# Designs tried in a protein design run: peptides against a protein of PDB entry 3S8F. Part 55

Target 1, 157 residues: chain A of PDB entry 3S8F
Amino acid sequence: VLTLFVAVPSLMTAFTVAASLEFAGRLRGGRGLFGWIRALPWDNPAFVAPVLGLLGFIPGGAGGIVNASFTLDYVVHNTAWVPGHFHLQVASLVTLTAMGSLYWLLPNLTGKPISDAQRRLGLAVVWLWFLGMMIMAVGLHWAGLLNVPRRAYIAQV
Target 2, 166 residues: chain B of PDB entry 3S8F
Amino acid sequence: DEHKAHKAILAYEKGWLAFSLAMLFVFIALIAYTLATHTAGVIPAGKLERVDPTTVRQEGPWADPAQAVVQTGPNQYTVYVLAFAFGYQPNPIEVPQGAEIVFKITSPDVIHGFHVEGTNINVEVLPGEVSTVRYTFKRPGEYRIICNQYCGLGHQNMFGTIVVKE

## One batch from the design tools (peptide; aimed at target 1 A18)

Design b2_p22_4_s2 (made by RFdiffusion4, then SolubleMPNN; from b2_p22_4, 13 letters changed)
Fold by OpenDDE base, seed 4:
Structure b2_p22_4_s2 (fold): chain B 157 residues (1-157), chain C 166 residues (1-166), chain A 22 residues (1-22)
Amino acid sequence: as target 1 above (157 residues)
Amino acid sequence: as target 2 above (166 residues)
Amino acid sequence: SELVEAVYNASIEMVTTMMLLA
């Protein structure tokens, strides 16, 4: 019970971030239930990367509740499920946030804006990264549910 | 301006909170589905039992692999298993089909894993602690034991076998 | 039953989580 307390502050933070995104989108002219999403700066890899990270973090966070359950842990512990969780939390959210931060930081530090070609390449990189991570994460979670062990080169299935 | 922004953000937070509650129900439903379809026969945690890893090989129920399988009742056995770098003792573990087997697993050296393919047996084995797992093998044959906790350079080769006899 | 116990424990955790998030 107490272990799951850790999820509460994280979820609250997620709500705040989502609210901030909606606010920003509406300030940029977005209207309606979903129009604010389209109004966000999807042409900027510094924005797109961390947002994609947040999207990957949602299922990862849900998995965190599973992993934190002493009952459900008996099912998923030391299976491929665990690496799947890691790749959503670290290799998606943290890594994509770092990528996005770099796209913002370097131009500011050097005083030189990124070229249009670099911007387009950056967008391609972060989207492809996200796609690859989602495929990998789904595969790992699926394998984990099929009782594929972690840290083993062979498995029953 | 800041006050206005604060009010707007607060309103959006309330909306997203409501959405999050809805999603929480979805997640719970998914967890319930997963539990129903993939977690039949979850093994509960056993009682905490401690042993001295420095003497477990010399004295006690783990000391003699020839006496590791103990019949405790009709169709009931206790198997004292050591997980060590890099293998399991006894190996193979021979048990009868249809019997209730209580595995008592510990380690004399480092942390290991005890994952039995084809079963829901999957526990970490800590030096100084006894892991207790209860299982009944319904199908005869060989079941491979896999170490799924990194334990050193020979980790990838650390396997055991449970032989279930008719 | 071990299954019943597992379901029971999981349910308690889920309900508790819901209460904390509400």
Scores: peptide ipSAE 0.018, ipTM 0.754, DockQ to the pose 0.069
OpenDDE base, seeds 1, 2, 3, 5: peptide ipSAE 0.013, 0.017, 0.014, 0.013; ipTM 0.763, 0.734, 0.753, 0.725

Design b2_p22_4_s3 (made by RFdiffusion4, then SolubleMPNN; from b2_p22_4, 15 letters changed)
Fold by OpenDDE base, seed 1:
Structure b2_p22_4_s3 (fold): chain B 157 residues (1-157), chain C 166 residues (1-166), chain A 22 residues (1-22)
Amino acid sequence: as target 1 above (157 residues)
Amino acid sequence: as target 2 above (166 residues)
Amino acid sequence: RELVLLVYNTSVAMVTRMMLEA
């Protein structure tokens, strides 16, 4: 149980980011309990990418708590569950944040804004990436719960 | 205006922090509930048992595959298993149906996995330590042992078999 | 656009099936 308190700093950080998003959305004219979400700049891939990464990080973080539990880890350890977990953490949050950073950095380095076509393409890329990551992650977690082993090319399933 | 903005940010942070703490307790509660209602099949960590990986092949209960299966009581057996690069010993492991089997698993070389298909047996095997797993096979047949921890070039081909006899 | 929608729909269906089978 004490090990689970390791989640406290991570949760504090995550929800501080959420607080920043709410503040930003309200500054952009969003109102109500959820209206601030719609007010966020969803037309900008530099924004959308890291936010989608954060969304993937939520179930990944929950999985981290499971993985840190002695008794529950026995069920999931060295199964497909584990790759599912770190693909949410790394291939979702870290990768999408890097992608978003690129969409922000290149225009600033070149001094030229991205074209509308590039913007639309960027949005398509990050959304498709997110979708693919979610499909794979759900599949891996599902397979893990069915006791599909990690680092093996065969399974009884 | 800066002061007002600062207060607003703090208010949002406070709210989300409270939510964060609440979610932490929810997760802990869910884990506790799950453990309280689904304790069957949970294998707790046993006492730490150590062996010398450099001599485990030459002397002791793991040295002779023919003596690996030891009857310790009525319908109770201990099986001394070696996981090595790249296989398991003994292979096959022959045990009777319905008997309580205590697997004592260790490695003479590197870390391996011991994953038995069709069961909840899934442990890492460390050189110098003995992994202990208790299981009762209810159905006769063959159960494949899979190494699920990378152990070298032959890792993907490292398999064993447990034969459960009627 | 049609291809994107097809891929999306197929993917959603697959995910839904996996979730329901779990």
Scores: peptide ipSAE 0.021, ipTM 0.764, DockQ to the pose 0.033
OpenDDE base, seeds 2, 3, 4, 5: peptide ipSAE 0.006, 0.020, 0.013, 0.019; ipTM 0.717, 0.758, 0.742, 0.733; seed 5 fails the geometry check

Design b2_p22_4_s4 (made by RFdiffusion4, then SolubleMPNN; from b2_p22_4, 16 letters changed)
Fold by OpenDDE base, seed 1:
Structure b2_p22_4_s4 (fold): chain B 157 residues (1-157), chain C 166 residues (1-166), chain A 22 residues (1-22)
Amino acid sequence: as target 1 above (157 residues)
Amino acid sequence: as target 2 above (166 residues)
Amino acid sequence: TELVLLVHNLSVEMITSGILNA
């Protein structure tokens, strides 16, 4: 149980980022409990991508706590649950952050802003990526709970 | 103004930090609740038992697959299983229905998995260590053993069978 | 599964709203 203290720095970091988002949204004119979310620059794939990554990271982080728990790990260890966790952490947060970074970096390096068409395409890409990742992650976690083994091509279910 | 911005950021950070700590306690509480209500599904790990992986095939209880199933009491058995590249020994493992089975699993070579389909038996098998799992098969039939830890080129074909007899 | 369908539906709605409001 004491191992769970490892989650403290991660949670602090995650929610500090959330605090920054709220601050930014309110600076952009957002009001109320959720109005600041709407005020964020959702038209910018460089912003949307890492934020979607963060959203995927939330259940992944919760799963990390489960995986780190001695007793609960007995249930999920070496099942499809674990790849589900990986895809939320790496293929969601890390990958989407990298994608978002590219949408910022390339225009700056080339000195050319992205066109409106490129912007819209970028938004479509990151949203579709997020959707696919969430579907796959849910499927893997569900399969894991049904005792589908990891690293095996067969399952009872 | 940097000063105003700094104060505002700190205020939000404090709020979200409090929320983060609260969520941490919620997670811990949920784990505790799960353990308290679902204890029947948890098999306690045994004490650490060590063996020499270099001699486990030649001497000891794992050496002879014909002697792998040992009756230790009325309706109680110990099964000494080797997980190796790439299979299980003995294969099949024959045990009676309704008996309390203690699996003692080790490896002579590399790390393997021991996942029994249709059961909650799922452990890693480390060379030099003995994994102990206690289980009672309620239904007769065949149960497939699956290696769920990568162990080499033949990993995907590494299967065993437990036959539960009436 | 029902859960996958639920996630799918919610995600589609989220994507649609995100695109329309972009």
Scores: peptide ipSAE 0.015, ipTM 0.753, DockQ to the pose 0.065
OpenDDE base, seeds 2, 3, 4, 5: peptide ipSAE 0.011, 0.013, 0.006, 0.005; ipTM 0.711, 0.751, 0.736, 0.722

Design b2_p22_5 (made by RFdiffusion4)
Pose (drawn by RFdiffusion4):
Structure b2_p22_5 (pose): chain A 157 residues (1-157), chain B 166 residues (1-166), chain P 22 residues (1-22)
Amino acid sequence: as target 1 above (157 residues)
Amino acid sequence: as target 2 above (166 residues)
Amino acid sequence: SDVVKGTLLLMAVVAAVIIAFF
């Protein structure tokens, strides 16, 4: 029960952050129900990386609520589902957010500029990392529901 | 405008938060339902039951695997199961279909998992402790036990079998 | 106001995903 309550701050974060992004999209001219998304600064890796990380956090958090549901944990406990869940949370959102900091934080700390080419390369890196984490989350959640255990060299069997 | 967008955002946020709370409460009620049903038998016994891992293969209910299945009620069998590096004894565990099975599971060495494929049986096995779970097999046939806690280099090939007789 | 409609749609998606997973 208390774990289901720990989920409320992230459920609140989902709204406060989503409304903040929608407000920014509208300031930048976006209209429609989706125009606000397209009008956001998708050319800036520091923007893109946490946003993509937040997108993967939606299934990441859904899997965490499942794991927190006591008897439901007996379906997925120590299976590949668990790494599927935590790659979405820490290996995607937390890692992507830190990667995006290379693009505003590093210049601030070192004075070293980020070139146009380095910016585009950062875009590719955060997209490939995000997409790779999403594909693997699918493979691991599914294999987990099929009772494949975590922490195993299953290629040797 | 900012004042207006702000007001509206807070108003709908309050709504979302109430909905999100109502949803979590429904899940809590649904979990409470499972805890009142037979499906909750796979929840391990909360009572501490200590044993000695260094002598469990020499004395006590785990010393003779052929004697591991004991009828403890008219429709109940207790099964003493040893999960060790890297296997389970007895092998196979043979039990009748439709009977309640109380698995008492310990390890002489390291932590092992005990995950019965196709069931909700999924329990950690700790040396020095006995893990007790309950389940009734409704379908006869062969069930594979998978070790789902890393117990060393033999972990990926650590399996066992439960045969549910007709 | 037209603000927060897109966010409400996203919240609906988030809730649907959570319920689907449960």

Design b2_p22_5_s1 (made by RFdiffusion4, then SolubleMPNN; from b2_p22_5, 13 letters changed)
Fold by OpenDDE base, seed 2:
Structure b2_p22_5_s1 (fold): chain B 157 residues (1-157), chain C 166 residues (1-166), chain A 22 residues (1-22)
Amino acid sequence: as target 1 above (157 residues)
Amino acid sequence: as target 2 above (166 residues)
Amino acid sequence: SDFGLGTLAFMGLLAATYLAAV
């Protein structure tokens, strides 16, 4: 019920974010169907991090719907599926957004701009984090579908 | 042109809003459908049943593990299971292969899980409430019961066994 | 203006994803 209650605002937010990204990309010179994506500041970890978080959030949101379904939750409840969902929502979206925020905030708070090396390292960290999180999430969801329980250190399968 | 972009986004927003609302109604309808038809119950469950967790160990069908397995028909059994910190009783649970087993599970202390490996039995067990699960074991052998709900320091070691006899 | 094409595509993909989840 709660999940469905926030579904419409969340979907509208998704639209707004997508539209904002397109607008920003087009303002930066991107044209066509996908040119605006290329024009976005992919060299800035403060941008890349939350965007990757959003990408993880999309399937995570779908998983939220699954978890809120009586029929589907019967299959996935208290299995590894659930932590898989959490890793997309928290460890991807929230964490990457926080990371991105720090890449913006810390230079401003300290008055010191990040070096090029730090920027490059930040990009590497964010991308590797996302990749690892996607691998983990896929694995956990898969394990959940195989009825691997959560909060258990062993499983028959 | 920013003005044109603004107008365009508003137009698309209307469509997206409509879609979002439609999705909401679809999800609500699906939930309503599952509730109305009870199609979510792969394992049939009984009606809501309550029990006093403070006395369940002393009196009633859960009090004596030796009497926990009750034959209710020629090929039907009811098993009264306690999930507690930190284990299950009876342990092992012995049932015949091919028999219809009705598990009546409750807890005297905190919330536990009842996840039987190799099966689709997976329920939460709440103190004061009886969880009912109906299942027929097709294969003989041992089935491990795992607690998949954190219940304390010994949670990770909380296991039980169902022995299905030929 | 070609603005909105990307958003539309995203809408379609998101819709497909969530419909597939049901």
Scores: peptide ipSAE 0.452, ipTM 0.833, DockQ to the pose 0.784
OpenDDE base, seeds 1, 3, 4, 5: peptide ipSAE 0.425, 0.005, 0.447, 0.435; ipTM 0.844, 0.746, 0.841, 0.824; seed 3 fails the geometry check

Design b2_p22_5_s2 (made by RFdiffusion4, then SolubleMPNN; from b2_p22_5, 15 letters changed)
Fold by OpenDDE base, seed 4:
Structure b2_p22_5_s2 (fold): chain B 157 residues (1-157), chain C 166 residues (1-166), chain A 22 residues (1-22)
Amino acid sequence: as target 1 above (157 residues)
Amino acid sequence: as target 2 above (166 residues)
Amino acid sequence: DDFGLGTQLFMLGLMDTILAAV
């Protein structure tokens, strides 16, 4: 139970970011319970990438709670579940945030804005990356629940 | 207006923080529900035990693989297993079907895994610590032990066998 | 010994429900 309290700061951080997104969306004219989401700048890969990272981070965070649970960790530890968790936390959140940061940083460093073609390509890349990561992560988590071991080249399932 | 923006952000943060706390309780409740309705067949047994990894091969219950399987009662056994680079001792581990088996697992060298295929037995084995797992094999046959914790160059080939006899 | 299909789906669904709740 005490270990689960470690989740509190992470949740607080995640929802603080969500609060910032809501503020931004409402500032951009979005109204209602969900209208602010539509108002966010979904045409900018520098925005979309880290947001998709956050979306992947949510189930990963839930998995983190499972991993932190004494009894449940006994089942999932060192199975394919663990790399599934990592791919959501690192390969999705961190990687997509890094990708998004590049879409912001490079134009600022070079003093040249990205072309419309580059913007569209960037959007395609981050969405495809997110989709691929979600498919892989679900597969890894499911495999983990089926007792597929981590760090082994052979599995019964 | 910076003041208005800060006030708005604060309001949203408070709302989302409350939601965060609510979700935390939901997660705890769901975990509790899962544990209550879907218990794993493996129950960790015993208290934390410490051993000297430098002498575990020489003295004590792990020293002789021929004496590794100890009958402790009617249909109850304790099996003292060493996980080492790169294998398990004893190998094979022979136990009767339907008996309650208490595995006492430790390592003389580095951290290993002890994952028994076809079961929910899956523990890390730390030098200096004894891992205790209780399990009853319902089906006879061979169960492969897999090391699922990286332990060196031979990690991928580190396997053992549990033979469950009728 | 392993989780039943229902439990597996429940655990996987738990991850998805959080996405829906946000």
Scores: peptide ipSAE 0.204, ipTM 0.823, DockQ to the pose 0.040
OpenDDE base, seeds 1, 2, 3, 5: peptide ipSAE 0.025, 0.137, 0.201, 0.138; ipTM 0.797, 0.795, 0.829, 0.793; seed 1 fails the geometry check

Design b2_p22_5_s3 (made by RFdiffusion4, then SolubleMPNN; from b2_p22_5, 13 letters changed)
Fold by OpenDDE base, seed 5:
Structure b2_p22_5_s3 (fold): chain B 157 residues (1-157), chain C 166 residues (1-166), chain A 22 residues (1-22)
Amino acid sequence: as target 1 above (157 residues)
Amino acid sequence: as target 2 above (166 residues)
Amino acid sequence: SDFGLGTLAFMLLLKATLLAAF
């Protein structure tokens, strides 16, 4: 029940973030229904990382509600589904947000801007991390639905 | 224009808030419904039953593994199972095919898991509490019991077997 | 102005995701 109460403010936060991104994109010259997305600073790993984290967090958040549902949790509880959810929430959103924050924080702390090479490397790291997390998460959720247990090195399938 | 943007956002925010609240009520209703009816293939849990984990090995229905399988009806059995560090008792658990089996599972030491492969039996076992699971094995053979709750250094090796006889 | 329509599209996508989970 507590999780469900937390879900409401989380959904409102999602709206606020989306609206803020649209506002920012339109300020940057983006127009139309989706043109504002393209106008966002996709060349900056400090931006890309947390945004990718947010994208991974959406199915993870839905999974959180599933995990809090009595009937649905019965199916997925203590299976590989749970670590799948966990990796979306922590290893994707939290970790990517932290990584993105570092791409902003470190240049400001050192007083030195990142080089173009460092920027490109950062983008590669963030995108590869996201891709890896999505593959892992899909695999774990799928395995969980097949009743593969968590905290075990063996599987029935 | 900031004012125009604010008005647009505010309009959709109200709708999204309403949706969020509606979803909350739907989820609560679904939880209440499933708790009340035990629908959607959920194995009903029995009443909360407590035992003393410090004496469960010495006295009571879990004390003798040879007496762990009790026939309670023509095609009904109760199996008193201990999950302990690091294994299950009795092991193997022998039950007939097609019979209704009520597992009464508890632990004398720490929290364990009781996950039976090939079934939807998946419960946590708490010291001092009896977990009750009802299941009917339709197919004969061996079913492995896996501990899916970390319980110590031997956790990964903690297995049991249910043998379903024709 | 189409401001807010993008956000609406996102909300619909999120809604679809939530519904697909159940």
Scores: peptide ipSAE 0.191, ipTM 0.782, DockQ to the pose 0.796
OpenDDE base, seeds 1, 2, 3, 4: peptide ipSAE 0.023, 0.018, 0.019, 0.017; ipTM 0.769, 0.718, 0.750, 0.741; seed 4 fails the geometry check

Design b2_p22_5_s4 (made by RFdiffusion4, then SolubleMPNN; from b2_p22_5, 15 letters changed)
Fold by OpenDDE base, seed 5:
Structure b2_p22_5_s4 (fold): chain B 157 residues (1-157), chain C 166 residues (1-166), chain A 22 residues (1-22)
Amino acid sequence: as target 1 above (157 residues)
Amino acid sequence: as target 2 above (166 residues)
Amino acid sequence: DDFGLGTLAFMLALAETLLAAV
């Protein structure tokens, strides 16, 4: 019940973030249905990281609703599905947001801007991290649906 | 221009808020329906029962593993299983193929898992509570029981076996 | 001004995802 109550403000946050991104993109010259996306600063790891985290969070959030369902939870509970959900929420959203925050915070704390090489490396890191997390998450969710147990090093499949 | 954008987004926000609230009510309704009708679960469960974990080993239906399998009908059995650190009793659990088995599982010590490979049996076992699972094994053979809830240093080695006889 | 079209599209996609999860 509490999880579902928290889902409402989360949904509102999703709207607010999406609207803010569109607004920012349009201010940067983007037009049309999707042109504003292209106009966002995809060359900045401080931007890319948390955005990728948010994208990973969406299926994780949907999974959270599944986990909170009494009926559906009987299928997925204590299977590899649950770690899959956790890795989307924590290892994707939280971790990527933390990474992105560092790419903003460290230059500001030190007073030194990051070099182009560091920027490019940062972009590579966050994209590779996202890719890895998506592969792991899909695998864990799939394994969970195949009844692979959580907290066990063995499985029948 | 900013004012126009603000006005537009506020209109959409109202719609999204309404949708979000509607979804909340749908979720609450589903929970209420599930609780009222007891339709949750792939495997039927019995009523919630409680036991004293401090005495469950000394008295009652879980005390003697040799008496753990009880025939309750022509093709029905109740199996009283203890999940403990670190194993299951009885072990193995021997049941006939095609019989309706009611597992009544509890723990004398800490929380354990009861996950039977090859089946959809997957429950948590709490000290002081009896977990009830109903299942019919259609295929003979050995089914491994896995503890999927961390229970201590020996958790990873905590296994049991169900032997289904033809 | 076509502001909000992108957000609307995203919200519709999200809504469909949520409804599919029910």
Scores: peptide ipSAE 0.457, ipTM 0.838, DockQ to the pose 0.707
OpenDDE base, seeds 1, 2, 3, 4: peptide ipSAE 0.013, 0.013, 0.022, 0.417; ipTM 0.756, 0.705, 0.755, 0.840

Design b2_p22_6 (made by RFdiffusion4)
Pose (drawn by RFdiffusion4):
Structure b2_p22_6 (pose): chain A 157 residues (1-157), chain B 166 residues (1-166), chain P 22 residues (1-22)
Amino acid sequence: as target 1 above (157 residues)
Amino acid sequence: as target 2 above (166 residues)
Amino acid sequence: LVAGLAVSFAAFVAGSVAAHHA
C-alpha cells in the first residue's frame, strides 16, 4: 500500500511536467492537440533526452505499480520482467537525462563549446539509446511473462 | 493568459490527482481480494522456522528424499524439498492432482529460487530457513522448477520437476 | 520506498531539465 503511495509523486510529476511542456509548445506556436509537441525544440539533445526518458517512464512506472501489488509480484518476481522495468527507469530516464547534461552542463563547467556536428551526434546517440531501451523493454517484459529468469546465462542452455 | 493557463493547469491537475488516487485505491481493493482467495496460498508463511543448513542432508525431513512427500491431511501433502547447488531433491517431486500441497523448502548452501513454471509458486529459498508455500495443482502433468535466484555458475542449468499424478 | 521516491525525484529533475530547454 505504501509503495502504491510512493507512486503518487511521479503521477503528479507526470502532469506538472506534461503541462509545462505543453505550455512551452504553445508559446512556440503549437496548436491542435498535437501541435504543441511538434513545436518543441527537437533539435536540442538536452531537451530531447529527458523527454524521451520520460516517455519510456510511462511503461516503466506501470511495471513498477505491478511489481508493487503483492500477489501480482509472484507472476514476475526474479524474471526478466524486472530488468525490463528497471531499464526503463534508470538505464533510460536517469541515464538519458545525464547524457542530455553533456550538452548544457559540460560547457558550463569547462567552457568547451559543443559544435553543430557534436550536437547532431548527441541527437543520434540519445535516440538510438532510447529506442534500444524500448525494444529491450519489450523483449524482457515478454520473456519475463514467459517465466525466463533474470540473472541467467540462458544462451548456455 | 499566464494567470489563465496557470489556473486551468492547477484545476485539471487536481482532477487528475483524484483520479489517479481512485485508481490506486481500486488496485489496493483488488489485491485485498486475492489475499482472501486460495491463490494467496503461495504467499510464504510469515512465521520463522529455523533449521541448520549443515546437517539438513544428514538428519531431519530432508535427509531422505524418497520420504519427502508426507500426507498431512485427508487432501493434503507436505513436501520437503531441498534446493541446492545445483538441483532439487526429490527429483521428481510426485504429488496427486487436486490435493493441497504444502512445500517446505530449504537450502544447504546458498539462496535459490523456487519458481514453478505455470503457477504462482515463486519463492526464495534461504539457507537456515524453511520456505512454506501452498498450492493445489488442478492439471496433471509435468511442471518445471526454475532456479530464479543467482546461486553461482551452475545457476542457468538448475532445474527440477514436479509430476502431478492424475 | 526510498528507491521509489528517488525515481520520482529523478523523473521530476528530468522534467525540469526538459521544461528549461523547452

Design b2_p22_6_s1 (made by RFdiffusion4, then SolubleMPNN; from b2_p22_6, 13 letters changed)
Fold by OpenDDE base, seed 5:
Structure b2_p22_6_s1 (fold): chain B 157 residues (1-157), chain C 166 residues (1-166), chain A 22 residues (1-22)
Amino acid sequence: as target 1 above (157 residues)
Amino acid sequence: as target 2 above (166 residues)
Amino acid sequence: VDALLALAEALREAGEQAARAA
């Protein structure tokens, strides 16, 4: 009940953010149904990181609803599905948001802007992190559906 | 002007709200699909049953592993299982093929898991509570019981066996 | 490090291309 209740405002927030991103992208010259996405500042790791985190959070959030369902939770509970879920939530969204925040915070705290090399490195880190997290998450969710248990080093499959 | 700006913002918000609604239905459909394809034979939750974990080893149906398997009817058995640090009793659990087995599982010490490979049996076992699961083994052979809840230093080696006889 | 940077840029570009194609 609580999870489903919290899901509603979370979804509202998610789509509000999406709307804001679209508007911002269009203000930056993006046109068409998806052209606004390209117009967003993908050269800024402080932007890219949390956005990728949000993208990872979408399937994680959906999984949260699954986990909160009595009948569906029976299928996935204490399987590799669960680690897959919270890695999307914590190691993807929270971690990427923290990483993105760092790329904004450190320059402001030190008074020194990041170099171009640091910016590029930041982009590399964020994208590689996201890729790795997606591979891990997909694998864990898949394994969970195959009844691979969590907290066990062995499995039938 | 302000009016145009507000109208533009509203248009995008309206679009995303529509998308949101569409995605909501997609998620519901996916949940329904998952339910239909992966939850066949789900064991329903039973009534809350309590036991005293401090005496469960000395008295009651869990006290004697030799008496743990009880025939309750034609082709129907109840198995009283203890999950403890670090194993299961009885071990092995011997049951006949094709019989309806009601597992009554509890713990005398800490929380454990009871995950039977090759089956949909997967429950947590709490001290003071009795977990009830019902299953019919269609295939003879050995089924490994895995503890999937951390229970201490020996957790990783906590296994049991169900032997299904023809 | 250079290889990682190149990979990141390639992934970004691929994403942008996908966005344009959509």
Scores: peptide ipSAE 0.013, ipTM 0.707, DockQ to the pose 0.033
OpenDDE base, seeds 1, 2, 3, 4: peptide ipSAE 0.010, 0.008, 0.000, 0.000; ipTM 0.738, 0.708, 0.736, 0.730

